# Peptides against a protein of PDB entry 3J47, part 65

Target 1, 121 residues: chain A of PDB entry 3J47
Amino acid sequence: IRLTNQLKSLKGLQSKLKDVVEYLDKVINKELPINHTILGKLQDVFNLLPNLGTPDDDEIDVENHDRINISNNLQKALTVKTNDELMVIYISNLVRSIIAFDDLIENKIQNKKIQEQRVKD

## One batch from the design tools (peptide; made by RFdiffusion4, then SolubleMPNN)

Design b2_p20_7_s1 (from b2_p20_7, 8 letters changed)
Fold by OpenDDE base, seed 3:
Structure b2_p20_7_s1 (fold): chain B 121 residues (1-121), chain A 20 residues (1-20)
Amino acid sequence: as target 1 above (121 residues)
Amino acid sequence: SLKELLEKLKKAIEEYDKLL
């Protein structure tokens, strides 16, 4: 029962993160405008991530260094079995934060598709 | 970038899911 609930929560987070990546790709490609509300909620998500220092070998852009460190720290924490209980707490908090803006992301994507269809007709 | 950070997060979660 406890393990099944942890797996269900993890799968939920994976699905929501995919939606966020797809949104970011559309913003990077200038298919969607930058939404400051969505970006603010993503910053709130990253502030909930565990900080466990390790440097990565990827090209030193000093402004991205703190964000890269936070990501690597989380990745390292997620691969360590001894931290499983803490990991579930962090995953649960991340899922809750992502759910808060997931509907907004989907609505913006759908509205853009509807506008593009109307211009082609 | 923010995208790279989310991809790393997603990969870490996927690796953890394989351990459960």
Scores: peptide ipSAE 0.021, ipTM 0.420, DockQ to the pose 0.098
Fold by OpenDDE base, seed 4:
Structure b2_p20_7_s1 (fold): chain B 121 residues (1-121), chain A 20 residues (1-20)
Amino acid sequence: as target 1 above (121 residues)
Amino acid sequence: SLKELLEKLKKAIEEYDKLL
């Protein structure tokens, strides 16, 4: 049950990442106008990602190397010196929105469990 | 450029998605 919920949460995150990629593709292809608010929120999400580049020294697993490379690419994507100040503000707002969304999901899961318990009693 | 930023963001997200 706990592992299944973690897998569902991970799948949910994967789906959202895919939606973001599709959005970025549409913006790159000029099918959609650049929405600085959305881009700013994306940067906020990435700024809240823990720097996977703090190797806790001890386990040089191949999985860590891929994680470090991804973290470095995320950081490089964030540090690209374009009109950066406005982007940082939008990113911070996006991260707050994602955290709030995660809290909402957790609250809904808890409420569902409470309702299921009430129906059994 | 903004285009380069978007491409880097896209690549980073795609790599993260492969890890998931």
Scores: peptide ipSAE 0.022, ipTM 0.507, DockQ to the pose 0.076
Fold by OpenDDE base, seed 5:
Structure b2_p20_7_s1 (fold): chain B 121 residues (1-121), chain A 20 residues (1-20)
Amino acid sequence: as target 1 above (121 residues)
Amino acid sequence: SLKELLEKLKKAIEEYDKLL
């Protein structure tokens, strides 16, 4: 009974991870818009990943000190990597916003030229 | 480049301001 429930919970987690991968693939392929709330939650998950399977820091055996240092370095590296990935996303959104604004300005310029021509006729 | 896009945006804003 306990083992079956643990297996069911693990299968549930695997299904959720699959859903996350499918979401990321859709965002990468531009099939879905970027959702910053989802990305922030994913960042939190990635920041927690290195802590999975490290014994709680309360039992400092000398062998754990090197593992803790490696885990901390990995966590720091993942945080930096995730921040860089988010920065690329923000730059991409900024560029899209600039293009959209340029198109809006061009449309307004064209509309004014059309109005000025209509007043001269 | 991003710089080129920003320069285009700047020019577009300046053109828009002249029309207002």
Scores: peptide ipSAE 0.017, ipTM 0.370, DockQ to the pose 0.010
Fold by OpenDDE base, seed 2:
Structure b2_p20_7_s1 (fold): chain B 121 residues (1-121), chain A 20 residues (1-20)
Amino acid sequence: as target 1 above (121 residues)
Amino acid sequence: SLKELLEKLKKAIEEYDKLL
C-alpha cells in the first residue's frame, strides 16, 4: 500500500513535468506568450529541488555522482541566468514607469507655468 | 537569448524526468 502510493505520486509528478515541457515548447514556438510569473514559479520549483549532490550519502556509485553534479551545476547556472534575465525585465519596466512619471511631473509643471502666465496677462 | 534560456530549461526538465 505505501509503495503503491509512492509510485502513484511519482507517476503524477512525472506527468506534471511533461506538462511543463509541453508548456515550454508552446512558448518557444510562440504559440503562447511568455509569462514571467510562470517562469518565476518554475524557478522556485527548481530552487526547492533537493540538491541531488549533498555529499553525505557515501553509498552513491561514482557514475551517478557525476550525473548528479552536472544536473546541480546546470540547475544553478539556469537559476542564475533566469534571475538575471528576470531582473533585467523588472528593471526595464521600473525604468519605463519612472520615465513616464517624470514626463507626467514635467507636463504638470509646464501646465502650471502656462496658467500663471495667463493670469498675469 | 531568452529563447536559449527556455531551451536549456526544457532540457534540464527532460533530464530530471529521466532520473525519475
Scores: peptide ipSAE 0.021, ipTM 0.520, DockQ to the pose 0.094

Design b2_p20_7_s2 (from b2_p20_7, 10 letters changed)
Fold by OpenDDE base, seed 1:
Structure b2_p20_7_s2 (fold): chain B 121 residues (1-121), chain A 20 residues (1-20)
Amino acid sequence: as target 1 above (121 residues)
Amino acid sequence: DLKKLLEELKKAIEEYDKLI
């Protein structure tokens, strides 16, 4: 009974992993639009999973080398994506700061003109 | 970049599926 329930839960997880692969294929093929919320949740799941390439113990099998490479490539791809997202946020904040600074300069110029008019009257 | 990320996510999921 317990073993059958564990196997059923594992098969359920395997089915969900297949559903995620099918979703990613549809997004890669442009059959579905990119959903940034789904992509963010997938990234959160992968950050909670053990690295496929931690060499826990003593067999340098060629299969472990391929898993290490996949894990490292994923981590590199996540780092690049995060850097690009941070750059867009940084540029957006710079543009907002420049606009706010220009508005401040214009306001100061207008206030100075109003004061110079009041001293002439 | 995003396409490459999706492809690497797919490969990682396929490797987890082989562990199950």
Scores: peptide ipSAE 0.050, ipTM 0.628, DockQ to the pose 0.117
Fold by OpenDDE base, seed 4:
Parts: structure tokens; sequence; C-alpha cells
Structure b2_p20_7_s2 (fold): chain B 121 residues (1-121), chain A 20 residues (1-20)
């Protein structure tokens, strides 16, 4: 009973991982549009997963080397995307600050013109 | 960059599937 429930839960997780792979394939093939919210949630899931590259130090077998390389490549790909996203956020905030500053300058020019008219009347 | 991220995500999921 306990073992059969664990195997059922594990098969349920395996089915969900397969659904995610199929979704990623559809996005890679441009069959589905890129959803940034789904990709963000996938990144959060991967940040919560144990590192595939930490074998507990007692089994140095060749299969661990390929898993370590995949984990390192994923971490590198996540880091590049995070840097690009932070750069876009930074530029967006800079542009918003420039627009807000321009609006402030225009408001100051208009207020100055109104004061100069009131001094001539 | 984004295509490479998606391919590395796919490979990592496939390696987790082999562990299950």
Amino acid sequence: as target 1 above (121 residues)
Amino acid sequence: DLKKLLEELKKAIEEYDKLI
C-alpha cells in the first residue's frame, strides 16, 4: 500500500514532466507563442530543484559527469537570461525617468510663461 | 539566447525524468 502510493505519485510527477517537455518543444518549434509568465514559473521550479551536479561524494561514475554538465549549462543559460531581463528592466526604468524629467521641464516652462504674462498686465 | 535556454531546460527535465 505505501510503496504502491509512492510509485503512483512518482508516475504522476513523470507525466507532468513529460507535459512540460511537450510544451517546451511546441515553443521551440514556434507552434506556441512565448509566454514569459510560464517561463518565469519554470525558472522558479528549477531554482527549487536539487542540483543535478551534486552527487553525494561517494559515487564517481561516468553518468554523473553528463548530469553535472547539463546542470552547469542550464545554470549558465538561466544566468544569461536573468542578466538580459535585468538590463531590459534597467533601460525601461531609465526611459521612464527621462520622460518624467521632460514632462517636469515642460511644466516648468509653461509655469514661467504664465508668470511672465502676469507681470506684464 | 532564449532558444538555448529552452533547449537546456528541456535537457534538464529529460535528465530528471530518467531519475524517476
Scores: peptide ipSAE 0.051, ipTM 0.629, DockQ to the pose 0.115
Fold by OpenDDE base, seed 3:
Structure b2_p20_7_s2 (fold): chain B 121 residues (1-121), chain A 20 residues (1-20)
Amino acid sequence: as target 1 above (121 residues)
Amino acid sequence: DLKKLLEELKKAIEEYDKLI
């Protein structure tokens, strides 16, 4: 009973992984638009997966080299995308701060003109 | 960059499917 439920759960996971590969192929081929919500959930799944590219210090087998390369390439691709997203947030905050300073300077100039008029009357 | 991320995501999923 417990083993049969684990095998059914594993077959269900395998079917879902296949559905995700078929979705990624359609997005790569430009048959479907990129869904940022799906991409974010995929990133969360990969961040929860054990890093296939850290050999625990005791098994240098030749089969691990391809898995290490895939994990390192994925981590590098995630890091580049994260840096580009952080740069867009940084630029957006910089522009918002410049606009807020311009509005503050103009308000101070107007207040000074109103005070200079009240001293002449 | 995004195309490369999607290809590396695909390869990682295919490697996990071989482990199951």
Scores: peptide ipSAE 0.045, ipTM 0.620, DockQ to the pose 0.119
Fold by OpenDDE base, seed 5:
Structure b2_p20_7_s2 (fold): chain B 121 residues (1-121), chain A 20 residues (1-20)
Amino acid sequence: as target 1 above (121 residues)
Amino acid sequence: DLKKLLEELKKAIEEYDKLI
């Protein structure tokens, strides 16, 4: 019973990882826009994964320890790189939003000036 | 850069899927 429930939960997690891979493929192919909330949640998952790959010091063969350390270092490097790239995307979108807001303000000012001229004539 | 990052993330997830 307990083992069957753990296996069912693990299969549920595997299905969710597959859904994420399919989402990433759609974003890579430009079929879907980048969703910052999804990418932020992926970063949270990747930040937790190094803690899942540190065995408690009592049960893993020395041959797995080097592979786990390489995987953890690669994963930490990927997480840092992901944070830096998402920061650049966030700043780029913020700058675009500020420019679009400035253009909206200028358009409103121009429209107001045109209306004030039409009331004086 | 972003495309390469997403491809690296995809590969990492696919590697975890093989460990499960």
Scores: peptide ipSAE 0.032, ipTM 0.547, DockQ to the pose 0.090

Design b2_p20_7_s3 (from b2_p20_7, 8 letters changed)
Fold by OpenDDE base, seed 4:
Structure b2_p20_7_s3 (fold): chain B 121 residues (1-121), chain A 20 residues (1-20)
Amino acid sequence: as target 1 above (121 residues)
Amino acid sequence: SLKELLDKLKKAIEEYDKLL
């Protein structure tokens, strides 16, 4: 039961991360404006994610200050703002789920290492 | 950058997929 709930929570987290990727792809493609609050929360997510890879590729990629002129589509801007606000709430819940999951990932990695050592013996 | 964040996120998802 507890392990099944943890796996369900992990699958839910994975689905949530895919939705965030889709959002970021839309922002990169200029289909949605850049929301710095979302980006800041995503950075917080990445800082909370256990280093899922060797730290070697910290390429410092450059500050693009794109001032998007919001003036000509108030309804699109309001829809975008609403979507951005919903995404901020969603990412905040994602971060909370990740924090709760960090201990489980660490425990799973430790248990896997212990099992691999026991099979070699 | 936004692209770097996206790449890190994609990499993180791929690694979670390997753990699942």
Scores: peptide ipSAE 0.019, ipTM 0.485, DockQ to the pose 0.053; fails the geometry check
Fold by OpenDDE base, seed 1:
Structure b2_p20_7_s3 (fold): chain B 121 residues (1-121), chain A 20 residues (1-20)
Amino acid sequence: as target 1 above (121 residues)
Amino acid sequence: SLKELLDKLKKAIEEYDKLL
């Protein structure tokens, strides 16, 4: 039950992140005007993301002795676990920011549609 | 740039999808 609710929340976040990507694609395609308030909130969101490790840090430690590798694997596992725990905290803050951002995007899309209708009347 | 932000966001989503 708890894990299923966490997974559902994470899937909900993924959906909202996709909505943000779609918004940015519409702005790039000039379908929507650039909104600096929206972009500022996105930057704040990215500054709250944990450093999702570059895959390149796993290849460099191949050359030194079996005893250091076990300690480094435990420290890497603890660092990964700590990064995962930090990721959950960051995701929780990110979700709040993204919800507020999604509401702002929807309001701006609606306002633009209303303006385009008023120009056609 | 807006494009760089978009690329970072797409990358973050892809990394997140690998964790799920």
Scores: peptide ipSAE 0.019, ipTM 0.548, DockQ to the pose 0.071
Fold by OpenDDE base, seed 5:
Structure b2_p20_7_s3 (fold): chain B 121 residues (1-121), chain A 20 residues (1-20)
Amino acid sequence: as target 1 above (121 residues)
Amino acid sequence: SLKELLDKLKKAIEEYDKLL
């Protein structure tokens, strides 16, 4: 029963990870806008992944200590990876915003030049 | 120039988009 529930939870997380990967691919392909709620959910999934494999803390067996250390290292690695991915997404959005702002400035400059030419005629 | 900086930034985005 417990193993079946853990397997079901792991399959649920795997499905959610797949959905997030598909979302990230669509965001990369500019098919969808970035949604911070989805990114937050991705972080939550990564933080929960290592916790599904830990037997409840009630039996301090030496094998559990090594598994806990591996789980903590995996959690840390997944958190770092998630932070790096979030940083890349943030930088990409920032650069897109700067480009859009530059296009607005260029359009304003062009419109001003057109208006100044019309006043001279 | 600002245009050259923008072109470099666009290229960097495209490279990051390929890594993702």
Scores: peptide ipSAE 0.023, ipTM 0.540, DockQ to the pose 0.016
Fold by OpenDDE base, seed 2:
Structure b2_p20_7_s3 (fold): chain B 121 residues (1-121), chain A 20 residues (1-20)
Amino acid sequence: as target 1 above (121 residues)
Amino acid sequence: SLKELLDKLKKAIEEYDKLL
């Protein structure tokens, strides 16, 4: 149940991201007018996303560099925290699966023994 | 024992579930 809900939430997020990409493509192609409110919210989202950018834009603007470094450190801290939380969830689900598998094996062994006893009586 | 290990793992999951 919990894993299915997580997968459903992830699929929902993927659908929303696809809708955002489609919106941006329509804006780039001039099929839709620029909505500054949507762009502002997207900029806020991109500022909260870990910098998925390639390491090659060394444009040193000294006043932006400190804010970028603080933002990168905060983004790194949030990414580490998120990765640790995801790892905990993954390990917890793995262990639950192993326990459930062991319980299933034990139940099958017990049921087989009960059936073998009933055939001997 | 395997049972003791499973009980410890089960307890650890329950503790993590309280943190989530």
Scores: peptide ipSAE 0.021, ipTM 0.523, DockQ to the pose 0.013

Design b2_p20_7_s4 (from b2_p20_7, 10 letters changed)
Fold by OpenDDE base, seed 3:
Structure b2_p20_7_s4 (fold): chain B 121 residues (1-121), chain A 20 residues (1-20)
Amino acid sequence: as target 1 above (121 residues)
Amino acid sequence: DLKKLLQELKDAIEQYDKLI
């Protein structure tokens, strides 16, 4: 029962990883726009993936160690790089929002002044 | 840059799928 549930959970994870690969292909092919929320959630998944190269002290075959180390170093490098890129996009969206709010405030102030002039005439 | 990162990220996911 426990082993069957673990295999079912693993197959469910494999299906979700396939759906993520298909999503990334659609984004790479420009069929879908880049969704920064999905990219951030994907990064959260990578950060929650156990370091495949922390051997909890149970006998991992030496041949898997090199592949695991390459995968972990790539994962860590991709995680850092995706954070920096997401931060640049976030800052850019904040700056655009601040400018749009400033323009909206100035337009409201000008409209109020025009209405106050029309009431005095 | 971003397209290359998305490809590297895809390649990493496909490597994990081969380890499972």
Scores: peptide ipSAE 0.034, ipTM 0.530, DockQ to the pose 0.095
Fold by OpenDDE base, seed 5:
Structure b2_p20_7_s4 (fold): chain B 121 residues (1-121), chain A 20 residues (1-20)
Amino acid sequence: as target 1 above (121 residues)
Amino acid sequence: DLKKLLQELKDAIEQYDKLI
């Protein structure tokens, strides 16, 4: 009963990881737009993964230690790189939003000037 | 750069799926 529930929970996690891989493929192929909320949540998952992959130093077979260290270093590097890329995307979207807001202000100013001219004629 | 990052993230997730 306990082992069957753990196996069911693990299969449920595996299915969710597959859904994330399929999503990333669609984004890589430009079939879907980048969702920053999904990428942020993915980064949070990668931040938690190093804490799940360090069994306390008392039970690591030497063959698992090198794989775990390579995995942890890769995850840390991927997390840092993901943060830098998310920052660049955030800045790019902020600049785009400022430009779009400026264009909206200029459009409103022009529309107001046209209305003021029509009231004087 | 972003496409390479997303591929590295995908490859990392697929490595975890093989460990489960």
Scores: peptide ipSAE 0.028, ipTM 0.519, DockQ to the pose 0.091; fails the geometry check
Fold by OpenDDE base, seed 4:
Structure b2_p20_7_s4 (fold): chain B 121 residues (1-121), chain A 20 residues (1-20)
Amino acid sequence: as target 1 above (121 residues)
Amino acid sequence: DLKKLLQELKDAIEQYDKLI
């Protein structure tokens, strides 16, 4: 029961992340106008991401740093057996930010459809 | 600049989706 609910919650989060990717694709393709409020909330989601560095991994190497760091910070978040409480708080804040972002995207898509209908009438 | 940022954000979310 508890594991099934966690898996259901994780699948729900995955669905919301796909909705965000689809939104970003529509903006990249110029199908949707750039919304600075949406981009600001994305930046807030990403600014919640960069502080799972424990200050104690001073190990060097230059030239693939940005793609490896996001995957490693998220894998470190999921694999560090000793920080489960801070991870749960972090994931809870991330999930809240993604839900609030998805609700904003949906509201903005609906508002755009209403405006496009009013210009055709 | 902005298009690059949007692509980097997309790539990061797609990497996160693959980990879930």
Scores: peptide ipSAE 0.023, ipTM 0.542, DockQ to the pose 0.065
Fold by OpenDDE base, seed 1:
Structure b2_p20_7_s4 (fold): chain B 121 residues (1-121), chain A 20 residues (1-20)
Amino acid sequence: as target 1 above (121 residues)
Amino acid sequence: DLKKLLQELKDAIEQYDKLI
């Protein structure tokens, strides 16, 4: 019973990892827009993953070297380069939103001036 | 750069899935 529940939980985690891979493929292929909230949540999930790459000083097995490399590649993907590229996208979307807001303000000012002219004529 | 990073994240997840 306990072992069957652990295997079911592990299969559930595996299914969720597959859903994340499928999502990343759709984003890479431009089938889906980049969702910053999903990427932020993925970063949070990976920051909560135990460092599978801390060598606790017991047993140089080839499997531990692959786990260390995966953890280091994951941390390297999360810590430095992701933040700068996401920050550029956030800034770009912020600037686009500011421009669209400015255009809306200008259009409202122009419409108000046209109405004030029509009331004076 | 972003596409490469998303690929590196994907590859890391696929490698993690192989360890489970």
Scores: peptide ipSAE 0.035, ipTM 0.531, DockQ to the pose 0.066

Design b2_p20_8_s1 (from b2_p20_8, 15 letters changed)
Fold by OpenDDE base, seed 4:
Structure b2_p20_8_s1 (fold): chain B 121 residues (1-121), chain A 20 residues (1-20)
Amino acid sequence: as target 1 above (121 residues)
Amino acid sequence: SLKKMLEELKKAIEEYEKLI
């Protein structure tokens, strides 16, 4: 029962992460305009992530080492002897920010669809 | 700059998604 509920919660988080990735793809492809409120929530997610390189990494050729570094940073975030309690607090805050961001994305997509329908009528 | 940041965020989220 407890493990099944944890697995269900993780699957729910995974679904929300997919929705965020799909939104980012639409913005990158210019299918959706950049929204400043959404950008603010993205910044909140970035500020919670311990090892998204500082914006000052404009000087390192980052085409071939990134997958190993991101995986190692995530593994370090999960395996470093940092107090398991601090990690749980961090993950809990990250999850809350992702949920709030997902809800904002869905609300903005719905509002855009309503506006596009009103322009066609 | 903004496009690069969005791509980096996307990559980070995709790696988290693989861990779940």
Scores: peptide ipSAE 0.022, ipTM 0.566, DockQ to the pose 0.074
Fold by OpenDDE base, seed 3:
Structure b2_p20_8_s1 (fold): chain B 121 residues (1-121), chain A 20 residues (1-20)
Amino acid sequence: as target 1 above (121 residues)
Amino acid sequence: SLKKMLEELKKAIEEYEKLI
């Protein structure tokens, strides 16, 4: 009974992974629009999965080398995407700070003109 | 960069599918 339920759960997970691959193919082929909420959830799932590319130091099999390369390529691709998103946030904050500074300068210039008029009257 | 991320994500899922 327990083993049969585990095997059924594992087959259910395998079917869901196939559905995700088919979804990614449709997005890559531009048949579906990019959904950032789905991509974020997929990234969270991959961050919870054991890294296929950490060799335990003792078995350099040829199969481990291909898995290491796939994991390293994924991590590199995720890092580039994260850096691009952080750059957009940084530029947005910089622009907001410049606008706030310009408004402060204009307010100080107006206040100075009002004081100079009151001293001439 | 986004297309490459999606392609590498797909490859990683396919490798996990082989382990199940």
Scores: peptide ipSAE 0.043, ipTM 0.618, DockQ to the pose 0.126
Fold by OpenDDE base, seed 5:
Structure b2_p20_8_s1 (fold): chain B 121 residues (1-121), chain A 20 residues (1-20)
Amino acid sequence: as target 1 above (121 residues)
Amino acid sequence: SLKKMLEELKKAIEEYEKLI
């Protein structure tokens, strides 16, 4: 009973990871837009993964220790890289939003000037 | 690049999926 529930929970997690891979494929293929909230949540998951992959030092075969260390270092590097790339995307979107806002302001100013000229004629 | 990062992220998730 307990083991079957753990296996069911693990299969549920595996299914969710598959859904994330399918989402990432769609984003890579430009079929879906980048969602920063989803990427931020993925980053949070990756920040937690190194803590899940260190079994307490008392039961690891030496061959698993090297794989775990390589995996943890890769995850940490991927998390840092993901953070830097998300920051660049955020700044790029912020700049685009500021430009679009400036264009909106200029358009409103021009429209106001045109209306003021029409009232004087 | 964003594409390369997403591909690396995908590979990492696929590696975890194999460990489960």
Scores: peptide ipSAE 0.034, ipTM 0.565, DockQ to the pose 0.098; fails the geometry check
Fold by OpenDDE base, seed 1:
Structure b2_p20_8_s1 (fold): chain B 121 residues (1-121), chain A 20 residues (1-20)
Amino acid sequence: as target 1 above (121 residues)
Amino acid sequence: SLKKMLEELKKAIEEYEKLI
């Protein structure tokens, strides 16, 4: 009974992972739009998962090397994405600051002109 | 970049499926 429930839970997890793979394939193939909320949640799940590539020090099996490479490639891909997103946010904030500064300069120039007119009258 | 991330994410999930 307990073992059957554990096997059922593992099969249920396997089915859910398969559904996630199918979702990712549909997004990669542009059959579904990119949902940033779903992708963010998937990233959070993966950050909580044990690294597939922690070498337990005792088996230099070729299979462990491939898993290490996949984990490292995912981490690199996530880091690149994060850097690109931060760059876009930084540029957007910089542009907003420049516009606000330009508006401030123009307002000061206008105020100075109004003051100079009032002193001449 | 995003496509590559999704492909690597897919590969990682497929490796977890093999561990179950």
Scores: peptide ipSAE 0.048, ipTM 0.624, DockQ to the pose 0.125

